# Peptides against a protein of PDB entry 4Y8H: the designs that were tried, part 54

Target 1, 222 residues: chain A of PDB entry 4Y8H
Amino acid sequence: TTIVGVKFNNGVVIAADTRSTQGPIVADKNCAKLHRISPKIWCAGAGTAADTEAVTQLIGSNIELHSLYTSREPRVVSALQMLKQHLFKYQGHIGAYLIVAGVDPTGSHLFSIHAHGSTDVGYYLSLGSGSLAAMAVLESHWKQDLTKEEAIKLASDAIQAGIWNDLGSGSNVDVCVMEIGKDAEYLRNYLTPNVREEKQKSYKFPRGTTAVLKESIVNICD

## One batch from the design tools (peptide; made by RFdiffusion4, then SolubleMPNN)

Design b2_p20_3_s3 (from b2_p20_3, 11 letters changed)
Fold by OpenDDE base, seed 2:
Structure b2_p20_3_s3 (fold): chain B 222 residues (1-222), chain A 20 residues (1-20)
Amino acid sequence: as target 1 above (222 residues)
Amino acid sequence: DEELREKARKELLEELEKAK
């Protein structure tokens, strides 16, 4: 999984790849890793897909009830605190790693949450097995005062870096844009990079050479 | 501990069902 969040001048964007894996097997090529907590608060999930879905749904339900009770738009910090409390309660046994983002009356927000309930804040964040590849792109190209379009591009480029460099990441790029004063824009399959299997260039081997069909590097731990 | 993980998941799902 590769998930990212990027703040821009008037909001926040989150993005995710769509590969789901079970060990070495690709279980789903088009898994949705972006979850709606509220209309203007969304999460990107890494870790166990079922756990991320269950936690985000639970908090979504509680936030809805809270919003109805208070007659106020939900705050990202409220969702963050609720997620943090629940994940802490489960002491890391719920395998949910989340980028939480949104807009509320106080502005735009971007946070990360780890399975044990620790939180972080930033202008750009990445999580998942492809997070290092994504972060390399983010660190290289992030700047203050990004436009919406620049932020979407940056987030998408970061996800693609994960797709290309991480076996746990792949297929499509999903994006959700949360801009102040607007409805959230969920862009399912914003990019569908056809990973053209690089046709192995038919190396014309000289006559008398044996084609190596498969190389496996086996780390023999002595 | 897989047992603790399963217990936590069960509890989470139960809480989710109550919230629905």
Scores: peptide ipSAE 0.274, ipTM 0.845, DockQ to the pose 0.727
Fold by OpenDDE base, seed 4:
Structure b2_p20_3_s3 (fold): chain B 222 residues (1-222), chain A 20 residues (1-20)
Amino acid sequence: as target 1 above (222 residues)
Amino acid sequence: DEELREKARKELLEELEKAK
């Protein structure tokens, strides 16, 4: 999995790949890793898909109830705190690693939370098995005062770096944009880089031609 | 570790069911 979050001048973008793996097997090529906690608060999940979904649904329900009770739009920090409390309660046994982002009356927010309940704050974040590849892109190209479009591009590029460099990441890029004063924009399959148009170039190789599928040159330095 | 994980998951699901 590769998940990222990027703050921009008027909001926050989160993005995720769509590969699900079970060990060495690709279980799903188009799983959804972006979850809605509230209309304007979304998260991206890494780790155990069932755990990420369950915890985010739980918090979503609780946030909704809280919002109804208080007659206020939910705050990202409230969602974060609730997630933190629950994950801490389970002492890391719930395999949920989340990037939590959103907009609320106090502004735009971007957080991460780990399975044991630790949290981080940043202008750009990445989690998952592809997080290092994603972070390399983010660190190289993030700047202050990103536009919405620049942030979407940056987030997407970071996810693609994960897709290309991490076996646990792949397929499509999902994006969710949360801009202040607007509805959240969930862009399912924003990029589908691996949709090979079946260019049926049926290369009829003559009988006996072994197709070289992958060549890796390993320089064995002595 | 697996037993603890299963227990935690069960508890989470129970809480989720109560919240729905």
Scores: peptide ipSAE 0.236, ipTM 0.827, DockQ to the pose 0.790
Fold by OpenDDE base, seed 1:
Structure b2_p20_3_s3 (fold): chain B 222 residues (1-222), chain A 20 residues (1-20)
Amino acid sequence: as target 1 above (222 residues)
Amino acid sequence: DEELREKARKELLEELEKAK
């Protein structure tokens, strides 16, 4: 997975790839990793897809109820706090890594949340197995006072870097744009790069070398 | 611990069902 968020002059954009993997197998080429918490608050999820979906739906429901009760538009920081509290409660056993972004009466916001409930703030963020490739693009090209169009391009370029460089990322680019004073714009399959699987350079591994496709260090805590 | 993860997932899903 590659997920990113980028702030621009009048809002925030998030983007994600659409590959779902189960071990070495591509389970879905067009998985939706962008989730709506509220009309103007969206998140991108990495980690366990079921966990990201469940936690974002739960917070979405709670935010909706809170908004109805208070007669106020929900705040991104409220969603962040609720997510943080729940993820902390589950002590990292819920494998959800999220970029949370949105617009509210206080402005535009971009946060990340890790499975243990730690949070970060920034003008640009990336998470997932392709996050380093994405971050290389973001760090190289991010500037202050990005336009909406520049931010969309930057986010999509960062996702493409993940798609091209990370085996866990692939297929299409989804984008969600949240601009102050406007409705959120969800751009499903904004880019459909025919990523020719770069022919795995047939590294002719010498006879007897097993290609390690993915190494996961699972800490088996007893 | 897989058992703890499954327990957490169960609790999360139960809470989600109650919220719906």
Scores: peptide ipSAE 0.265, ipTM 0.843, DockQ to the pose 0.715
Fold by OpenDDE base, seed 3:
Structure b2_p20_3_s3 (fold): chain B 222 residues (1-222), chain A 20 residues (1-20)
Amino acid sequence: as target 1 above (222 residues)
Amino acid sequence: DEELREKARKELLEELEKAK
């Protein structure tokens, strides 16, 4: 997985690749790693896909209830605090690593949270197995006062670096843009760089290759 | 500990079901 967040002059953008892996196998080429917590608060998830989805849905539900009770737009820091409390409760056994971003009445925000509940803040962030490749792009090209378009390009370039350099990352780029005073813009499959040209030649496996019918991955690590 | 992970996942899912 490669996930990134980038602040720009009037908001924040997050992006993710769309590869899901189970060990050496690509399980899904077009999984969604961007999750909506609220209309203007989104997160990108790395780690265990089921855990990231479950925890973000839980916090999304709690934030919705909180918003209804307070009659206020939810704040990114409130979502972050709820995520932190839940992940801390599970003591790192929930394998969720998140970039949390959004806009609220206090402005635009970008945070990261790790499985044990530690949090970071920055103008640009990357997480996942492709995070080093993504960070190399971010560190090289990030500047203050990015435009929306520059931030989308930077985020997408960083994800592509992960796709090209990390085996755990691949396929498409998803983007979500959260600009102050606007609705969130979710751009599913914003880039599709790996559209396999129709294989002209059917690589017929040589006669005698046994089809692997089932692979079971047993984690032997204690 | 895989057992602790499974327990945590179960608890998370139960909380999620209650929140829906």
Scores: peptide ipSAE 0.260, ipTM 0.840, DockQ to the pose 0.801

Design b2_p20_3_s4 (from b2_p20_3, 12 letters changed)
Fold by OpenDDE base, seed 4:
Structure b2_p20_3_s4 (fold): chain B 222 residues (1-222), chain A 20 residues (1-20)
Amino acid sequence: as target 1 above (222 residues)
Amino acid sequence: MEEERKKAREELQQELKKAQ
């Protein structure tokens, strides 16, 4: 997995690759790693896919209830705190590594959370097996006062670095843009750089193409 | 490790069911 977050002048962008793996096996070429906690608070998940999904749904539900109770739009820091406390309770056994981002009445925010409940803050972040490849791009090209378009480009380039250089990352780039004063823009398959070419040949052969060299019939039931 | 992980996941799922 490669997941990234990038702050820009008026909001935050998160992005992810779409490869799911089971050890050396590509389990899914186009999984979704961006999760909605609330309408304007999204996260990217690395680690165990089931754990990332479950924890984000749980906190999403609790954030909704909290929002209704307080009559306030949910805050990214509230989601962060709930996620942190939950993950800490389970001492890293819930394998969720999250980049949490969003916009709220206090502004735009970008955080990361590790499975043991530690949290970080930054203008740009990367997590997952492709995080170093992504971070190389981020460190090389990040600047202050990014535009929305520059941030999307930077985030997508960072994800592509994971796609090309990390075995655990691949296929497509998903993006979610959270801009102040706007609805969140979820861009599923924003980039699809790994479209398979059309097969030049059919490998369907008529029966008898392979010669039968020997046939034996054996009764297995005595 | 696996038993603790299993327990944690079961608890998480139970909490999720209560929250939804």
Scores: peptide ipSAE 0.184, ipTM 0.840, DockQ to the pose 0.852
Fold by OpenDDE base, seed 5:
Structure b2_p20_3_s4 (fold): chain B 222 residues (1-222), chain A 20 residues (1-20)
Amino acid sequence: as target 1 above (222 residues)
Amino acid sequence: MEEERKKAREELQQELKKAQ
């Protein structure tokens, strides 16, 4: 997995690759690793896919209830705190590594969470097996005051670094853009750089390619 | 460790079912 988050001048973007693996096997070529916690709060998940989905659904439900109870739009820091406390309770046994991002009445936010419940803050973040490949791109090209378009490009380039250089990452780039004062823009398969070309040859041999040397019909029933 | 992970996942799934 390669997941990234990048802050820009008026919001935050998160991006992910779409490969799921089971050991050496590609289990899914086009899995969704971007999860909605609330309409304007999204996360990218690495680690155990089932754990990332389950924990984000749980916190998403509780955030909705909290929003209704308080009559307030949900805050990214509330989601962060709930995720952190939950993951800490399970001492890293819930294998969720998350980049949490969003916009709320207090502004735009970008955080990361590790399975043991530690949290980080930054202007750009990467997690997953492809995180070093992504971070090499981020460290090389990140600047202050990115535009929306520059941030989407930077995030997608960082995911592509994971796709090309990390065995655990692959297929497509998913993006979610959360801009202040706008609805979240979920861009499923924003890039599809691994479309398979047409097969140059048929691997079906014509009948008779292998000669039948002997045929025998044996009745095995009395 | 594997048993602890299994227990943690079972608890998470139970909490999720209660929250839905």
Scores: peptide ipSAE 0.197, ipTM 0.849, DockQ to the pose 0.843
Fold by OpenDDE base, seed 3:
Structure b2_p20_3_s4 (fold): chain B 222 residues (1-222), chain A 20 residues (1-20)
Amino acid sequence: as target 1 above (222 residues)
Amino acid sequence: MEEERKKAREELQQELKKAQ
């Protein structure tokens, strides 16, 4: 997995690759790693896919209830606190590594959370097996006062570095843009750089291509 | 460790079902 977050002048962007793996096996070529906690608070998940999904849904539900109870728009720091307390309770046994980002009445925010419940803050972040490949791009090209377009490009370039250089990452780039004063823009398959060309030959032979030369029925039980 | 992880996931799933 490669997940990234990048702050820009008026908001935050998160991005992810779309490969799911089970050891050396590609389980899904086009999984979704961006999860909605609330309309304007999204996260990217690395680690155990089921744990990232379940934790983000649980906190999303609790954030909705909290928002209704308080009659206030949910804050990114509230989601962060709920996530970290939950993950800490389970002492890293829930394998969720998250980049949490969003906009709220206090501004734009970008955080990371590790499975044991530690949290970090940054203007740009990367997590997952492709995080070093992504961070090499981020460290090389990040600057202050990024535009929305520059931040989307930087995030997508960082994810592509993971796609090309990390075995655990691959296929497509998903993006979510959270700009102050706007609705969140979820860009599923923003880039699809790995569309396979048509195969020159088919190995689907007609039934009966291999002739049955001999049949024998053996009774194994006396 | 694996039993604790399994228990943690089961509890998470139960909490999720209650929250839905």
Scores: peptide ipSAE 0.187, ipTM 0.845, DockQ to the pose 0.817
Fold by OpenDDE base, seed 2:
Structure b2_p20_3_s4 (fold): chain B 222 residues (1-222), chain A 20 residues (1-20)
Amino acid sequence: as target 1 above (222 residues)
Amino acid sequence: MEEERKKAREELQQELKKAQ
């Protein structure tokens, strides 16, 4: 997995690859690793896919209830706190590594969470097996005061670095853009750099392509 | 470790069922 988050002048972007693996096996070529916690708070998940999805759904439900109870838009720091406390309770046994991002009445936010419940803050972050490949791109090209378009490009380039250089990452780039004063823009398969070309040849051969050299009938009942 | 992980997942699933 390669997941990234990048802050820009008026919001935050997160991005992910779409490969799911089970050891050496590609389980899914086009899985969704971006999860909605609330309309304007999204996360990207690395680690155990089921754990990332389950924990984000749980916190998403509790954030909705909290929002209704308080009559307030949900805050990214509230989601962060709920996630970290939950993960800490399970002492890393819930294998969720998250980049949590969003916009709220206090502004734009970008955080990371590790399975043991530690949290980090930054202007750009990467997690997953492709995180070093992604971080090499981020460190090389990140600057202050990024535009939306520059941030989307930077995040997408960082994910592509994971796709090309990390065995655990692959296929497509998903993006979610959270800009202040706008709805979240979820861009499923924003880039599809691994589209297979049309098959040039058929594997169907006419009957008789392979000559029968010998035939033997064996009675199994004798 | 595996039993603890299994228990944690079961508890998480139960919490999810309660939250839905």
Scores: peptide ipSAE 0.119, ipTM 0.815, DockQ to the pose 0.763

Design b2_p20_4_s1 (from b2_p20_4, 16 letters changed)
Fold by OpenDDE base, seed 2:
Structure b2_p20_4_s1 (fold): chain B 222 residues (1-222), chain A 20 residues (1-20)
Amino acid sequence: as target 1 above (222 residues)
Amino acid sequence: EEEEERRRLEELERRRSIRV
């Protein structure tokens, strides 16, 4: 997996690749790694697929209840705290590594969470097996005061670095843009750089294409 | 006990085999 988050002047973007693996096998070529916690708070997940999905759904549900109870829009720091405490309680046994981002009444936020419940903050972050490939791009091209378009490009370029250089990453780029004062923009398959061309040949041959050289009938039943 | 724990761990690993 390669997941990234990038802050820009008026919000935050997260992006992910779309490969899932089962050991050396590609399990899914086009999985979704971007999860909605709330309408304006999204996360990208790396680690165990089931754990990333389940923990984000659980916290998403609790954030909705909290929002209703408080009559307030959900805050990214609330989601962060709930995720952190949950993951810490399970001592890293819930294999979720998350980039959590969003916009709320306090502004735009970008955090990362590790499976043991540690958290980081930054203007740009990467996680997953492709994180080093992504970070090489981020460190090279990140600047202050990014525009939305520059941030989407930077995030997408960082994910592509994972797609091309990390065995655990592949296929497509998914993007979610969370801009202050706007709805979240989920861009499923924003880039599809690995579309296979149509197969040039059929592997179905007419009956009789393979010559039978010898036949023998053996009675196996006494 | 060790064999049961091994089986438990193997089952957990099986469930956790799909990675993202």
Scores: peptide ipSAE 0.411, ipTM 0.743, DockQ to the pose 0.517; fails the geometry check
Fold by OpenDDE base, seed 1:
Structure b2_p20_4_s1 (fold): chain B 222 residues (1-222), chain A 20 residues (1-20)
Amino acid sequence: as target 1 above (222 residues)
Amino acid sequence: EEEEERRRLEELERRRSIRV
């Protein structure tokens, strides 16, 4: 997996590849690794597929209840704290590694969470097996005061570095853009750089194409 | 006890088999 987050002048973008694996096998070529916690708070997940999905759904439900109880829009730091405390309680047995990002009444936020409950903050972050490939691109091209378009490009280029160089990453680039004062823009398959060329030939032959070279009837009942 | 622990580990490994 390669997942990234990049802050820009008026929001945050997260992006992910779309490969899932089972050891040396590609389990899914086009899985979704971007999860909605709330309308304006999204996360990208690496690690165990079931754990990333389950923990984000659980916290999403609890964030909705908290929002209703407090009569306030959900905050990224609330989601961060709930995720952190939950993961810490399970001492890394829940194999979820998350980049959590969003916009709320306090502004735009970008965090990462590890399975043992540690958290980081930054203007750009990468996680997963492709994180070093992604970080090489981020460190080379990140600057302050990115535009929305520059941030989407940078995030997409960083994911592509994972797609091309990491065995655990592949296929497509998914993007979610969270801009202050706007709805979240989920861009499923924003890039599809691994579309296979059309097959030049079909192996569908008419019935009877295979010649019978020899026939023999053998009685196998005594 | 060792066989139950082995089964628990195998089931944990099975659940953790699909990675993202």
Scores: peptide ipSAE 0.404, ipTM 0.741, DockQ to the pose 0.515; fails the geometry check
Fold by OpenDDE base, seed 3:
Structure b2_p20_4_s1 (fold): chain B 222 residues (1-222), chain A 20 residues (1-20)
Amino acid sequence: as target 1 above (222 residues)
Amino acid sequence: EEEEERRRLEELERRRSIRV
């Protein structure tokens, strides 16, 4: 997996690749690694697929209840704290590594969370097996006061570095943009750089291509 | 009981084998 987050002048963008693996096998070529916690709070997940999905759904449900109870829009730091406490309780046995981002009444936020419950803050972040490839791009091209368009490009370029150089990453780029005063913009398959060319041969043969050499009927009932 | 627990663990391992 390669996941990234990048802050820009009026919000935050997160992006992810779309490969899942089972050891040396590609399990899914176009999985979704961006999860909605609330309408304006999204996360990207690396690690165990089931754990990333389950933990984000659990915290998403609790954030909705908390928002109703407090009569307030949910805050990114509330989601961060709930995720941190849950992951720490399970001592890293829940294999979720998350970039959490969003907009709330206090502004735009970007955080990371590790499976043992540690958290970081930054203007740009990367996680997953492709994180070093992504970070090389981020460190080379990040600047202060990025526009929305510059941040989307930087995030997508960083994900592509993972796609091309990390065995655990591949296929497509998904993006989610969270801008202050706007709805979140989820861009599924924002880039599809790995479209396979048409196959030169068809493997559909006419019935009877393989000759039947022998046939026997065996009664298996007494 | 031991066979059921072993099957349960094998199914849990199968589900947790998919990585992102």
Scores: peptide ipSAE 0.414, ipTM 0.740, DockQ to the pose 0.718; fails the geometry check
Fold by OpenDDE base, seed 5:
Structure b2_p20_4_s1 (fold): chain B 222 residues (1-222), chain A 20 residues (1-20)
Amino acid sequence: as target 1 above (222 residues)
Amino acid sequence: EEEEERRRLEELERRRSIRV
């Protein structure tokens, strides 16, 4: 997996690849690794597929209840705290590594969470097996005051570095853009750089390509 | 009971084997 988050002047973008694996096998070529916690708070998940989905759904449900109870829009720091405390309680046995991002009444936010419940803050972040490939791109091209378009490009270029250089990453780029004062823009398959060309040759041979050398009828009835 | 628990553990292990 390669997941990234990038802050820009008026919001935050997250992006992910779309490969899932089972050891040496590609389990799904086009899985979704971007999860909605709330309408304006999204996360990208790496690690165990079931744990990333389940933990984000659990916290998403509790954030909705909390929002209704408080009569307030959900905050990214509330989701961060709930995720952190839950993951810490299970001492890393829930294999979820998350980039959590969003916009709320306090502004735009970008965080990472590890399975043991540690958290980081940054203007750009990467996680997963492709994180070093992504970080090489981020460190080379990140600057202050990115535009929305520059941030989407930077995030997608960083995911592509994982797609091309990490065995655990592949296929497509998914993007979610969370801009202040706008709805979240979820761009499923924003890039599809691995569409295979139609095979030029057919390997379906006509009948008779392999000659029958001998035929014998054997009675097996007593 | 032990076979059902073993099957549940094997299914949990199978689910945990899928990585993103």
Scores: peptide ipSAE 0.405, ipTM 0.742, DockQ to the pose 0.714; fails the geometry check

